# Designs tried in a protein design run: peptides against a protein of PDB entry 2MBZ. Part 11

Target 1, 143 residues: chain A of PDB entry 2MBZ
Amino acid sequence: GINLTPEEKFEVFGDFDPDQYEEEVRERWGNTDAYRQSKEKTASYTKEDWQRIQDEADELTRRFVALMDAGEPADSEGAMDAAEDHRQGIARNHYDCGYEMHTCLGEMYVSDERFTRNIDAAKPGLAAYMRDAILANAVRHTP

## One batch from the design tools (peptide; made by RFdiffusion4, then SolubleMPNN)

Design b1_p29_8_s1
Fold by OpenDDE base, seed 4:
Structure b1_p29_8_s1 (fold): chain B 143 residues (1-143), chain A 29 residues (1-29)
Amino acid sequence: as target 1 above (143 residues)
Amino acid sequence: MARRRAAAALAFLSTLGGDRERGRALLAA
């Protein structure tokens, strides 16, 4: 799990403990390379590292919302670039995230209601927009 | 330090999920 004190966790994640999902994550993905790499990378993360990661995620969310508000299609260059940055962020912070994996993640955002509700809290339809942008970005990078 | 909203914190878990094989299938579809 996340090796932060309860206070540090609260400062970074608020009234949410990511470790409450540890068993589910292990059951669903514990045998994947992605899970292994993520555990290895994050094992040394400090409070500041986690905060940075959260800030990056929030910034990306705002970026997608801004694109939606501007009326940019999910397959626009701007939206696809945001999706690419999302993929690269996962690669830097967690595990090697190829376009196949990224596409799968995007699909999960719209198929798992927990993710959909959480993401759409920022803007209705955001999860679907992200999924579509992720797919478009993957397609343009796939021969 | 400003705290992240509880609902948004769940987004952290969005980095984990799925598998490459399923992803390949989705791209191929």
Scores: peptide ipSAE 0.154, ipTM 0.759, DockQ to the pose 0.442; fails the geometry check
Fold by OpenDDE base, seed 3:
Structure b1_p29_8_s1 (fold): chain B 143 residues (1-143), chain A 29 residues (1-29)
Amino acid sequence: as target 1 above (143 residues)
Amino acid sequence: MARRRAAAALAFLSTLGGDRERGRALLAA
């Protein structure tokens, strides 16, 4: 789990409780390299580290929403660049995230309604937009 | 609170893994 005190967890995550997903995550992905890498990396994370990660995610969300509001296609340079930053952020903070994995994640965002609902809280259709941008970005980087 | 909740949700979702083989298949399609 997240190595923070209850107070720190509240400061960083507020009303959102990541621990609510712990059992399901372990059940679904506990045997994957991604899970193991993530646990290893995040074990040493401080409150400041987690806050940075939240800030990065928030910024990314704002970028995608802005692109959508501007009418930019999901396969636009701007959207694909945002998707690339998303991939790199995962790689930096959690686990090695290649384009194959990233594409899989994007698909999961639209195939699992809980992911869709959580993502679309920022803007309806955001999950689908992200999925499409992720796929487009992966395609342009895959020979 | 709403902003914090949304950011935390998205960030935490990134910690979840997937099937790399499935991803390869999706890219190949």
Scores: peptide ipSAE 0.184, ipTM 0.774, DockQ to the pose 0.632
Fold by OpenDDE base, seed 1:
Structure b1_p29_8_s1 (fold): chain B 143 residues (1-143), chain A 29 residues (1-29)
Amino acid sequence: as target 1 above (143 residues)
Amino acid sequence: MARRRAAAALAFLSTLGGDRERGRALLAA
């Protein structure tokens, strides 16, 4: 799990506790390289590290919302660039994230209602917009 | 609060793996 006190976790994540999904994550992905890499990398993360990750995620969320509000298509350069930054952020903070993996994550955003609900809390349809941007970005980087 | 929850969700999603083969199939579709 995340190596933070309950108080620190609340300060960083608020009411959303990623550790509540630890068992499910282990069951679904415990034997994957991504899981192993993430566990190894995040084991040493401090409160400040997690806060940075949250700040990056918040910035990305605002960026996607702004694109939607501006009427930019999910396959616009701006949306695809935001998707690329998201992919690179995963790579820096958790595990090597190729375009196939990223596409799979995008699909999960819209197929798992728990993620859809949490993402769309920022703006209805955000999860679908992100999924489409992720797919478009993957396509433009795939021969 | 809503935006904070969304940010936390994004961070959480980054900790997850996925089915690369399914991802490849989705890219091909």
Scores: peptide ipSAE 0.182, ipTM 0.781, DockQ to the pose 0.663
Fold by OpenDDE base, seed 2:
Structure b1_p29_8_s1 (fold): chain B 143 residues (1-143), chain A 29 residues (1-29)
Amino acid sequence: as target 1 above (143 residues)
Amino acid sequence: MARRRAAAALAFLSTLGGDRERGRALLAA
C-alpha cells in the first residue's frame, strides 16, 4: 500500500483512500507487469512524490475541462496532446504505458461506474471526453 | 472539510484495468 500516515493520506488524497481498492487490484491485476512495475516504483514514494502526482493530475483535469468548455473536439490537437501527457505521466510515475494500454484505460473510464463518477466529479462527460481523446491520440501514433 | 479528489482517484486508479490485448483490439476496431 501507500506508505503514508492516515493524516498524510488525507492531506494528499482527501476523503479518497486508494488503499481501499488494494485487495481488488491485487486479485484482478496482481500478476501483470503493470502492477509489478507500479508497486516497485511507488514503494519509495514520499508524501511529496504523491503530492506531485496529484498536482499533475489536477493540472491535466483542468486542461481537459478547459478544452471541453472551449468546445474543442476530443480529437483536436489540444485534446490529443493532453491525452499524450496523461499517457506519459502514467509512464513516468507508475508503469510503461503504451498506446494499447492507454486505450484500454480510457475505455475503462467509461465502462466502470466507479471511474466514471470519480472523473466526472470535475465535469460531467469528462470521462467520455478523455476516452475519446486517448483513443484519438493512440490512433494518430499508430501507423 | 473532507473533499473528494477526482484527480487523486484518477491518478491512482490509472494503474488499474490495463490490458494490452484488449487495448490492441480496441485500436483495431
Scores: peptide ipSAE 0.187, ipTM 0.777, DockQ to the pose 0.540

Design b1_p29_8_s2
Fold by OpenDDE base, seed 2:
Structure b1_p29_8_s2 (fold): chain B 143 residues (1-143), chain A 29 residues (1-29)
Amino acid sequence: as target 1 above (143 residues)
Amino acid sequence: MDRKRAAAALAFLSTLGGDRARGRALLAA
């Protein structure tokens, strides 16, 4: 799991503990390349690393919310660029994330209620907006 | 704590659950 003390986890993630899903994740995706790459890469992450990742996620969330508030459609250049940055963030921090994989993640955000509730805590409809932006970004990069 | 919880889920859990084959199907749809 994440190599942080309970205090460090609280400082970074609040009362949320990603390790609560470790068993389910291992059962469902433990044999995938993405899982192996992520576990290998994050095994050495410090509190500072996780905090940086959290800050990046916060910034991305704010960016998407701002786009929604501005009335920018999910297939706008701004929304697609935000989706691209999201994809690249996953690639940088966890595993090589292609457009096909990214599209699946977007679909999961709206089909798994646990993700939908967590994402929409920032703004109702954010999960759907992200899914649509992710798909649009994938399409524009697919010949 | 809702924002931190959401960000943590995106940062960590969002890396899990993808399937390239399903992704190709979704892109082709």
Scores: peptide ipSAE 0.118, ipTM 0.724, DockQ to the pose 0.654
Fold by OpenDDE base, seed 5:
Structure b1_p29_8_s2 (fold): chain B 143 residues (1-143), chain A 29 residues (1-29)
Amino acid sequence: as target 1 above (143 residues)
Amino acid sequence: MDRKRAAAALAFLSTLGGDRARGRALLAA
């Protein structure tokens, strides 16, 4: 779980408790390398680390929204670069996220309505846009 | 707080759920 006090959790995540999903995550992905690597990396994370991760996620969301608002295609350099930064962020903070894994994550964003609703809270269609950008970025990096 | 909640849910959960084989198939399509 997240190694923070209730007060620290509130400061970082608000009234949201990420640990409420721990059981589901363990049941669905507990046997994957990604899960194990993530648990190992995040075990030492401080409040400041988690806050940084949240800030990075917020910045990336704003970046994608701005691209959509500007009418940039999901396969534009800007959108693909944002997708690449997203992939690299996962790699730094959680596990070695390859393009195949990243593509699967993007697909999940549009196929699992819980993810879609959460992502699209920032802007309708954002999940689909991210999925398309992730796929385009993966394609341009696939030999 | 709503934005913070949404961001937290996304940031925490969005990193997991990948199937590399499925991803490879999607890239090959």
Scores: peptide ipSAE 0.120, ipTM 0.721, DockQ to the pose 0.568
Fold by OpenDDE base, seed 4:
Structure b1_p29_8_s2 (fold): chain B 143 residues (1-143), chain A 29 residues (1-29)
Amino acid sequence: as target 1 above (143 residues)
Amino acid sequence: MDRKRAAAALAFLSTLGGDRARGRALLAA
């Protein structure tokens, strides 16, 4: 799991403990390359690394919410650029995330209720907005 | 702690999911 003390984990993740899902994650995705890459890459992460990742996620969330509030469609340049940054963030922090995988993630955000609820906690409809932006971004980069 | 929880979900759990084959199918559709 995440190699942080309980106090550090609380400081970074608050009341959310990612390690509580370790068994489920391993069961569902433990045999994937993405999981293995993520496990290997994050094994050396410090508190500061995880905090940076959380900050990036927060910023991205705010960015998408701002786009929604501004009435920008999910297939706008702004939304697609945000989706691209999301993909690149995953690639940088976790595993090689191609457009195919990114599209899968976006679809999961709307097809798995638990993910939908977690994402839409920031703003109702955000999961669907992100999915659409992710798909649009993938399409524009697919020859 | 609600914001941190949401961020953690987006940054960690939501980074894992489907497979490339499914993604290719979605992109091809």
Scores: peptide ipSAE 0.198, ipTM 0.754, DockQ to the pose 0.611
Fold by OpenDDE base, seed 3:
Structure b1_p29_8_s2 (fold): chain B 143 residues (1-143), chain A 29 residues (1-29)
Amino acid sequence: as target 1 above (143 residues)
Amino acid sequence: MDRKRAAAALAFLSTLGGDRARGRALLAA
């Protein structure tokens, strides 16, 4: 799991314990390349690395919310660019994230209540907006 | 605190692949 002390975990993640999902992730995806890459990459992460990842996620969330507030369609250049940055962030921090995988993640955001509740805490409908932007970005990059 | 928890969940759970078959269908649509 996350190689942080309980105190460090609290400082970075607050009351959220990501390790509570470790067993489920291993059962469902433990034999995938994405899982292996993520475990290998994050094994060396420090508190500062995890904090950076959190900051990047927060910035992206604010960016999507701003797009929604501005009335930009999910298939706008701005929204698709934000989706692309999201994909690249996953690739940089966790595993090789192609457009098909990214589309799967977007669908999960709206089909898994755990994700929907967490994402929509920033703004109602954000999960659906992200899913649509992710799909649009994938389409424009798929021949 | 809510934002921190949400970001943490998204970051960690990013290793979840979702429904690959459905994802491919959506991408192909």
Scores: peptide ipSAE 0.196, ipTM 0.759, DockQ to the pose 0.529

## One batch from the design tools (peptide; made by RFdiffusion4, then SolubleMPNN)

Design b1_p30_4_s2
Fold by OpenDDE base, seed 5:
Order: structure tokens, then sequence, then C-alpha cells
Structure b1_p30_4_s2 (fold): chain B 143 residues (1-143), chain A 30 residues (1-30)
């Protein structure tokens, strides 16, 4: 799991406990390259590293919400750039995230109610908006 | 563009089950 004390985990993640999903993640992903890469990368992460990851996530969420509030379509340059930054964030922090993988994640955001609920806590419809932006970004980068 | 989008979407839906709930990792970005 995440190598932080319960107190540090609370300080970084608040009411969200990422370790709650460790068993499910291991069951579903334990034999994948993504899982192995993530475990290898995160094994050295400090509290400050995890806080940075959360800060990046929060910034991205605010950026997508701002785009939605401005009425920018999910296939706008702004939305696609936000999706690209999201993809790159996953790649830096966790595992190799190509455009196909990213589109799969986007579909999960709207297909798994747990993801939808957590994402849409920031703004209703955000998960669908992100999925559409992710797909648009993948399209523009696919020959 | 429309054809590429449709193809990527179809593939994503087909492969999504394999990329299950990396909730531990991906929900951190929400």
Amino acid sequence: as target 1 above (143 residues)
Amino acid sequence: MAAKRAALLARARALAPRHGSLLQFHLLYM
C-alpha cells in the first residue's frame, strides 16, 4: 500500500482512503504492467510526493470545471489540452499511459458508478465531460 | 475524425473491463 502513516494519509487524502481499494486493484490489475510500474514508482514516494499528486489532481479538476462553466465543448483545444495533461500526469506518477489506455480510463469514469460519483462531486457531468475530452485528445493524436 | 473517434470509443468500451477499477491510482486525480 501507500507508505504513509494513518495520520499522513488523512492529511493528504482526507476522507478518501486509496488503500480501501487495494484488494480490488490487486485482484483486477495485479498481473498487469501498469500495476507493477505503479508499485515500483510509488514505493519511493514521500508524503510530499503524494501531496503533489493530489495538488495536481485538484488543479486539473478545477481546470475542467472552469471549462464546463465557460461552456467550452469537450473537444475544444482547452479541454483536449487538459486531457493531455491528465494523461501525462498518470504517466509521470503511476504507469505508462498511452492514448488507448487513457480512453479506457475515460470510459471507466462513466461506466463505474464509484468513479462517476467521486468525479461528479466537483461538478455534475464532469466525468462525462472528461471522458469526451480524453477521447477527443486521443483522436487528435492518432494517425 | 468521426471514424477515428468511433473506433477508439468502441475499442475503449471493449477493453475497459481489463482496466478495471484502478481506484487507488486514478481517483487520486479527481
Scores: peptide ipSAE 0.227, ipTM 0.801, DockQ to the pose 0.549; fails the geometry check
Fold by OpenDDE base, seed 1:
Structure b1_p30_4_s2 (fold): chain B 143 residues (1-143), chain A 30 residues (1-30)
Amino acid sequence: as target 1 above (143 residues)
Amino acid sequence: MAAKRAALLARARALAPRHGSLLQFHLLYM
């Protein structure tokens, strides 16, 4: 869970409560390496750390939306670079995120309606665009 | 390219249900 006061959580996440999914996350993935790594890393995170993570997420969202608005294909250098930055952000902040793991996440973005709705709130079709960019980036980095 | 894409996509689809708990973190980070 996120070790912030309710006030701090509101300041960082607004009306979004990330801990509403804590039980489901633990039940479904509590035995995975990714869950363990994330729990270990985030245990020491301050409000400022979480704010930085949100700022990174917002920046990435803006980049993908801008690429879509410009008509750049998901396998463009720009889209693949944004996907790479996304992968690296996950790796820094949460858990080891190789290209295979990243493609799994991309597929989840389009297969789990909760993710799709949350992501597409920024722009319709963003989840699918991200999935395709993630896959393209994984392909270019796979020998 | 096509073969690598197909292989990665197939693996992603097979493993995606096992990573859905990244929901807590990925709903935040996208």
Scores: peptide ipSAE 0.223, ipTM 0.800, DockQ to the pose 0.570; fails the geometry check
Fold by OpenDDE base, seed 2:
Structure b1_p30_4_s2 (fold): chain B 143 residues (1-143), chain A 30 residues (1-30)
Amino acid sequence: as target 1 above (143 residues)
Amino acid sequence: MAAKRAALLARARALAPRHGSLLQFHLLYM
């Protein structure tokens, strides 16, 4: 789990409890390299590290929302660049995330209602927009 | 381009349950 006190967890995540998904994550992905890498990387994370990750996520969300509000297509350079930054953020903070893996994540954002509801809390349709941007970014980086 | 997109999307749909972003982390990353 996340190596923070209950107070620190509240300060970083507020009402969202990431540990509520720990059992499901372990059951579904516990034997994957991604899980192992994430466990290894996050084991040393401080409160400041988790706060940075949240700040990065919030910034990315704002970027995508701004693109949607501006009417920019999900295959625009701006949307694809935001998707690339998202991919790189995952790779840096959690596990190796290639373009194929990233497209799988994008599909999960629209196919798993829990992800959809969580993401679309910022703006309705954001999960679908992200999926499309992720796919477009993967395409432009596929020879 | 259309063919590449269709292929990647098809693979993503097929593999999404297997490559699942760790729910814990990706729900946090949003």
Scores: peptide ipSAE 0.223, ipTM 0.804, DockQ to the pose 0.564
Fold by OpenDDE base, seed 4:
Structure b1_p30_4_s2 (fold): chain B 143 residues (1-143), chain A 30 residues (1-30)
Amino acid sequence: as target 1 above (143 residues)
Amino acid sequence: MAAKRAALLARARALAPRHGSLLQFHLLYM
């Protein structure tokens, strides 16, 4: 799991307990390269590292919300750039995240109600907007 | 463009059960 004290976890993640999903993640993905890479990368993460990751996620959320509020299409340059930054963030912090993997994640955001609910807490329809931006970004980067 | 988009979307839907990200981390990282 995440190598933080309960207090540190609360400071970084608040009421969200990522460890509640550890068993499901291990069961579903424990044999994947992504899981192994993530475990390896995050094993040395400090509280500050996790805080940075959360800050990046929050910034991305704000960017997408702002794009939606401005009426920018999900296939706009701004939305696709935000999707690209999201993909790169996953790649840096967790595991290799190509465009196909990223599109799979986008589909999960709209097909798994837990993700949809969590994402749409920031703005209704955000998960769908992100999925569409992720797909558009993948399209523009696929020859 | 439309065909490429459709192909990527179809693959994403087909592979989503296989390429599920770490639910734990993506609930965090979105």
Scores: peptide ipSAE 0.234, ipTM 0.809, DockQ to the pose 0.569; fails the geometry check

Design b1_p30_4_s3
Fold by OpenDDE base, seed 5:
Structure b1_p30_4_s3 (fold): chain B 143 residues (1-143), chain A 30 residues (1-30)
Amino acid sequence: as target 1 above (143 residues)
Amino acid sequence: MAAKRAALLARARALRPRYGSMLYFHELYM
């Protein structure tokens, strides 16, 4: 799990428990390369590392919301660039995330109600917008 | 472009059960 004290977890994640889904993830995907890579990378993460990751996620959310508010389509350069930054953030912090993997994550955002509900808390339709931007970004980077 | 998008989407939907749910703890607080 996240190698933080309960106090540190609260400081970074607030009321969200970052280990809430660890058992489900382990049971379903514990033998995958992505799981092993993530566990290996995050095992040494400090509170400051997790705070950075949280800050990056918050900034990405704000960028997508701003794009939606401006009426920019999900296949705009701005939206696709935000999707690319999202992909690179996953690759840097957790596990290898190619365009196919990223597209799988985008599909999860709209097919798993837990993700949809939590993402759309920032803005209704955000999960679908992110999925579409992720797909558009994958398309422009696939020959 | 439409064909490429459709192909990627179909592939993603097929592979999602295998790969798509790894970052529950990260993605759910975005």
Scores: peptide ipSAE 0.273, ipTM 0.824, DockQ to the pose 0.546
Fold by OpenDDE base, seed 3:
Structure b1_p30_4_s3 (fold): chain B 143 residues (1-143), chain A 30 residues (1-30)
Amino acid sequence: as target 1 above (143 residues)
Amino acid sequence: MAAKRAALLARARALRPRYGSMLYFHELYM
């Protein structure tokens, strides 16, 4: 789990309980490489590390929302660059994330209603926009 | 472009049952 006190967890994640999904994740995906890599990396994370990760996620959200508000297509350079930064952030903080894996995650964002609801809390249609940007970025990086 | 897009989507959908909502810890950050 996340090695933070309840107070620290609240400071970083607010009303979101990060532990509420731990059992489900372990039971369904505990034998995957991505899970193991994430557990190994995050085991040493401090409050400051988790705060940084949250700040990066918030900045990415604002960036995608701004692109949508500006009417930029999901396959624009700006949207694809944001998707690339998202992919690299996952790779840096959690687990190896190639373009195929990233595309899989994008599809999950629109096919799992829990993800869609959480992402679209920032802006309706954001999950679909992110999926399309992720796919476009994967396409441009696939020979 | 269209063929690459279709292939990537097909693979993503095929892999989703395996990885599904594994990234609830990623959900923490979205």
Scores: peptide ipSAE 0.280, ipTM 0.818, DockQ to the pose 0.557; fails the geometry check
Fold by OpenDDE base, seed 4:
Structure b1_p30_4_s3 (fold): chain B 143 residues (1-143), chain A 30 residues (1-30)
Amino acid sequence: as target 1 above (143 residues)
Amino acid sequence: MAAKRAALLARARALRPRYGSMLYFHELYM
């Protein structure tokens, strides 16, 4: 799990407790490379590291919302670049995230109500917009 | 390009049961 005190966890994640999903993730993903990589990388993370990750996520969310508000299509350069930054963030902080994996994650954002609810809290339809941007970015990077 | 998009989408949907519920890892990016 995340090696932070309860106070530190609250400071970084607020009311969201990522550890509540650890058992489900272990049951479904425990034998994957992604799980192993994530455990290895995050084992050394400090509060500052987790805060950085959250800051990156918040910035990305704001960026997507701004794109939607501006009426930019999900397959615009701006939206695809945001999707690419999202993919790279996952790769840097957690596990190797290729374009196929990223598209799977995008589909999860619209098919798993837990993700949809959490994402759309920032803006209704954001999960679908992100999914479409992720797919578009994957398309442009696929031969 | 439409075919490429459709192929990626179909692959993603087919693999979703395997990659679904990775909330611990990806919730951090929402």
Scores: peptide ipSAE 0.298, ipTM 0.829, DockQ to the pose 0.546; fails the geometry check
Fold by OpenDDE base, seed 2:
Structure b1_p30_4_s3 (fold): chain B 143 residues (1-143), chain A 30 residues (1-30)
Amino acid sequence: as target 1 above (143 residues)
Amino acid sequence: MAAKRAALLARARALRPRYGSMLYFHELYM
């Protein structure tokens, strides 16, 4: 899992245990290129690296929530740009994330209730909004 | 545009069983 002490993990992730799903994740997609790339990249990550990733995630959450609160459509320029930043963040930090992969992740956010519950904890309907923004961004970047 | 969106969504749903357990990154990004 994440190479941090228990204390460091708590400082970065709080009550969330990122290792709680490790076995399930490995079982279901451990043979994928994405999993391999992620394990290779994150193996050297420090506490500061993980904190940066968390900060990026928090900022992105705030952006999407703000867009929803403002009534901006999920296919607005602002929402699609936030989706693009999300995609690029995954690509930079974890694994190659093309538009098809990103669309797949978005669909997962609304199809797996575990994802939906955790995402919508920030705002009801956020998972669906993200999925729609991700899809719109993929469409505008697909010839 | 509608056809393109529908095609991307259909492919995403088809691939979800393989990538639909990437819970590791869910809590990191949301």
Scores: peptide ipSAE 0.281, ipTM 0.825, DockQ to the pose 0.539

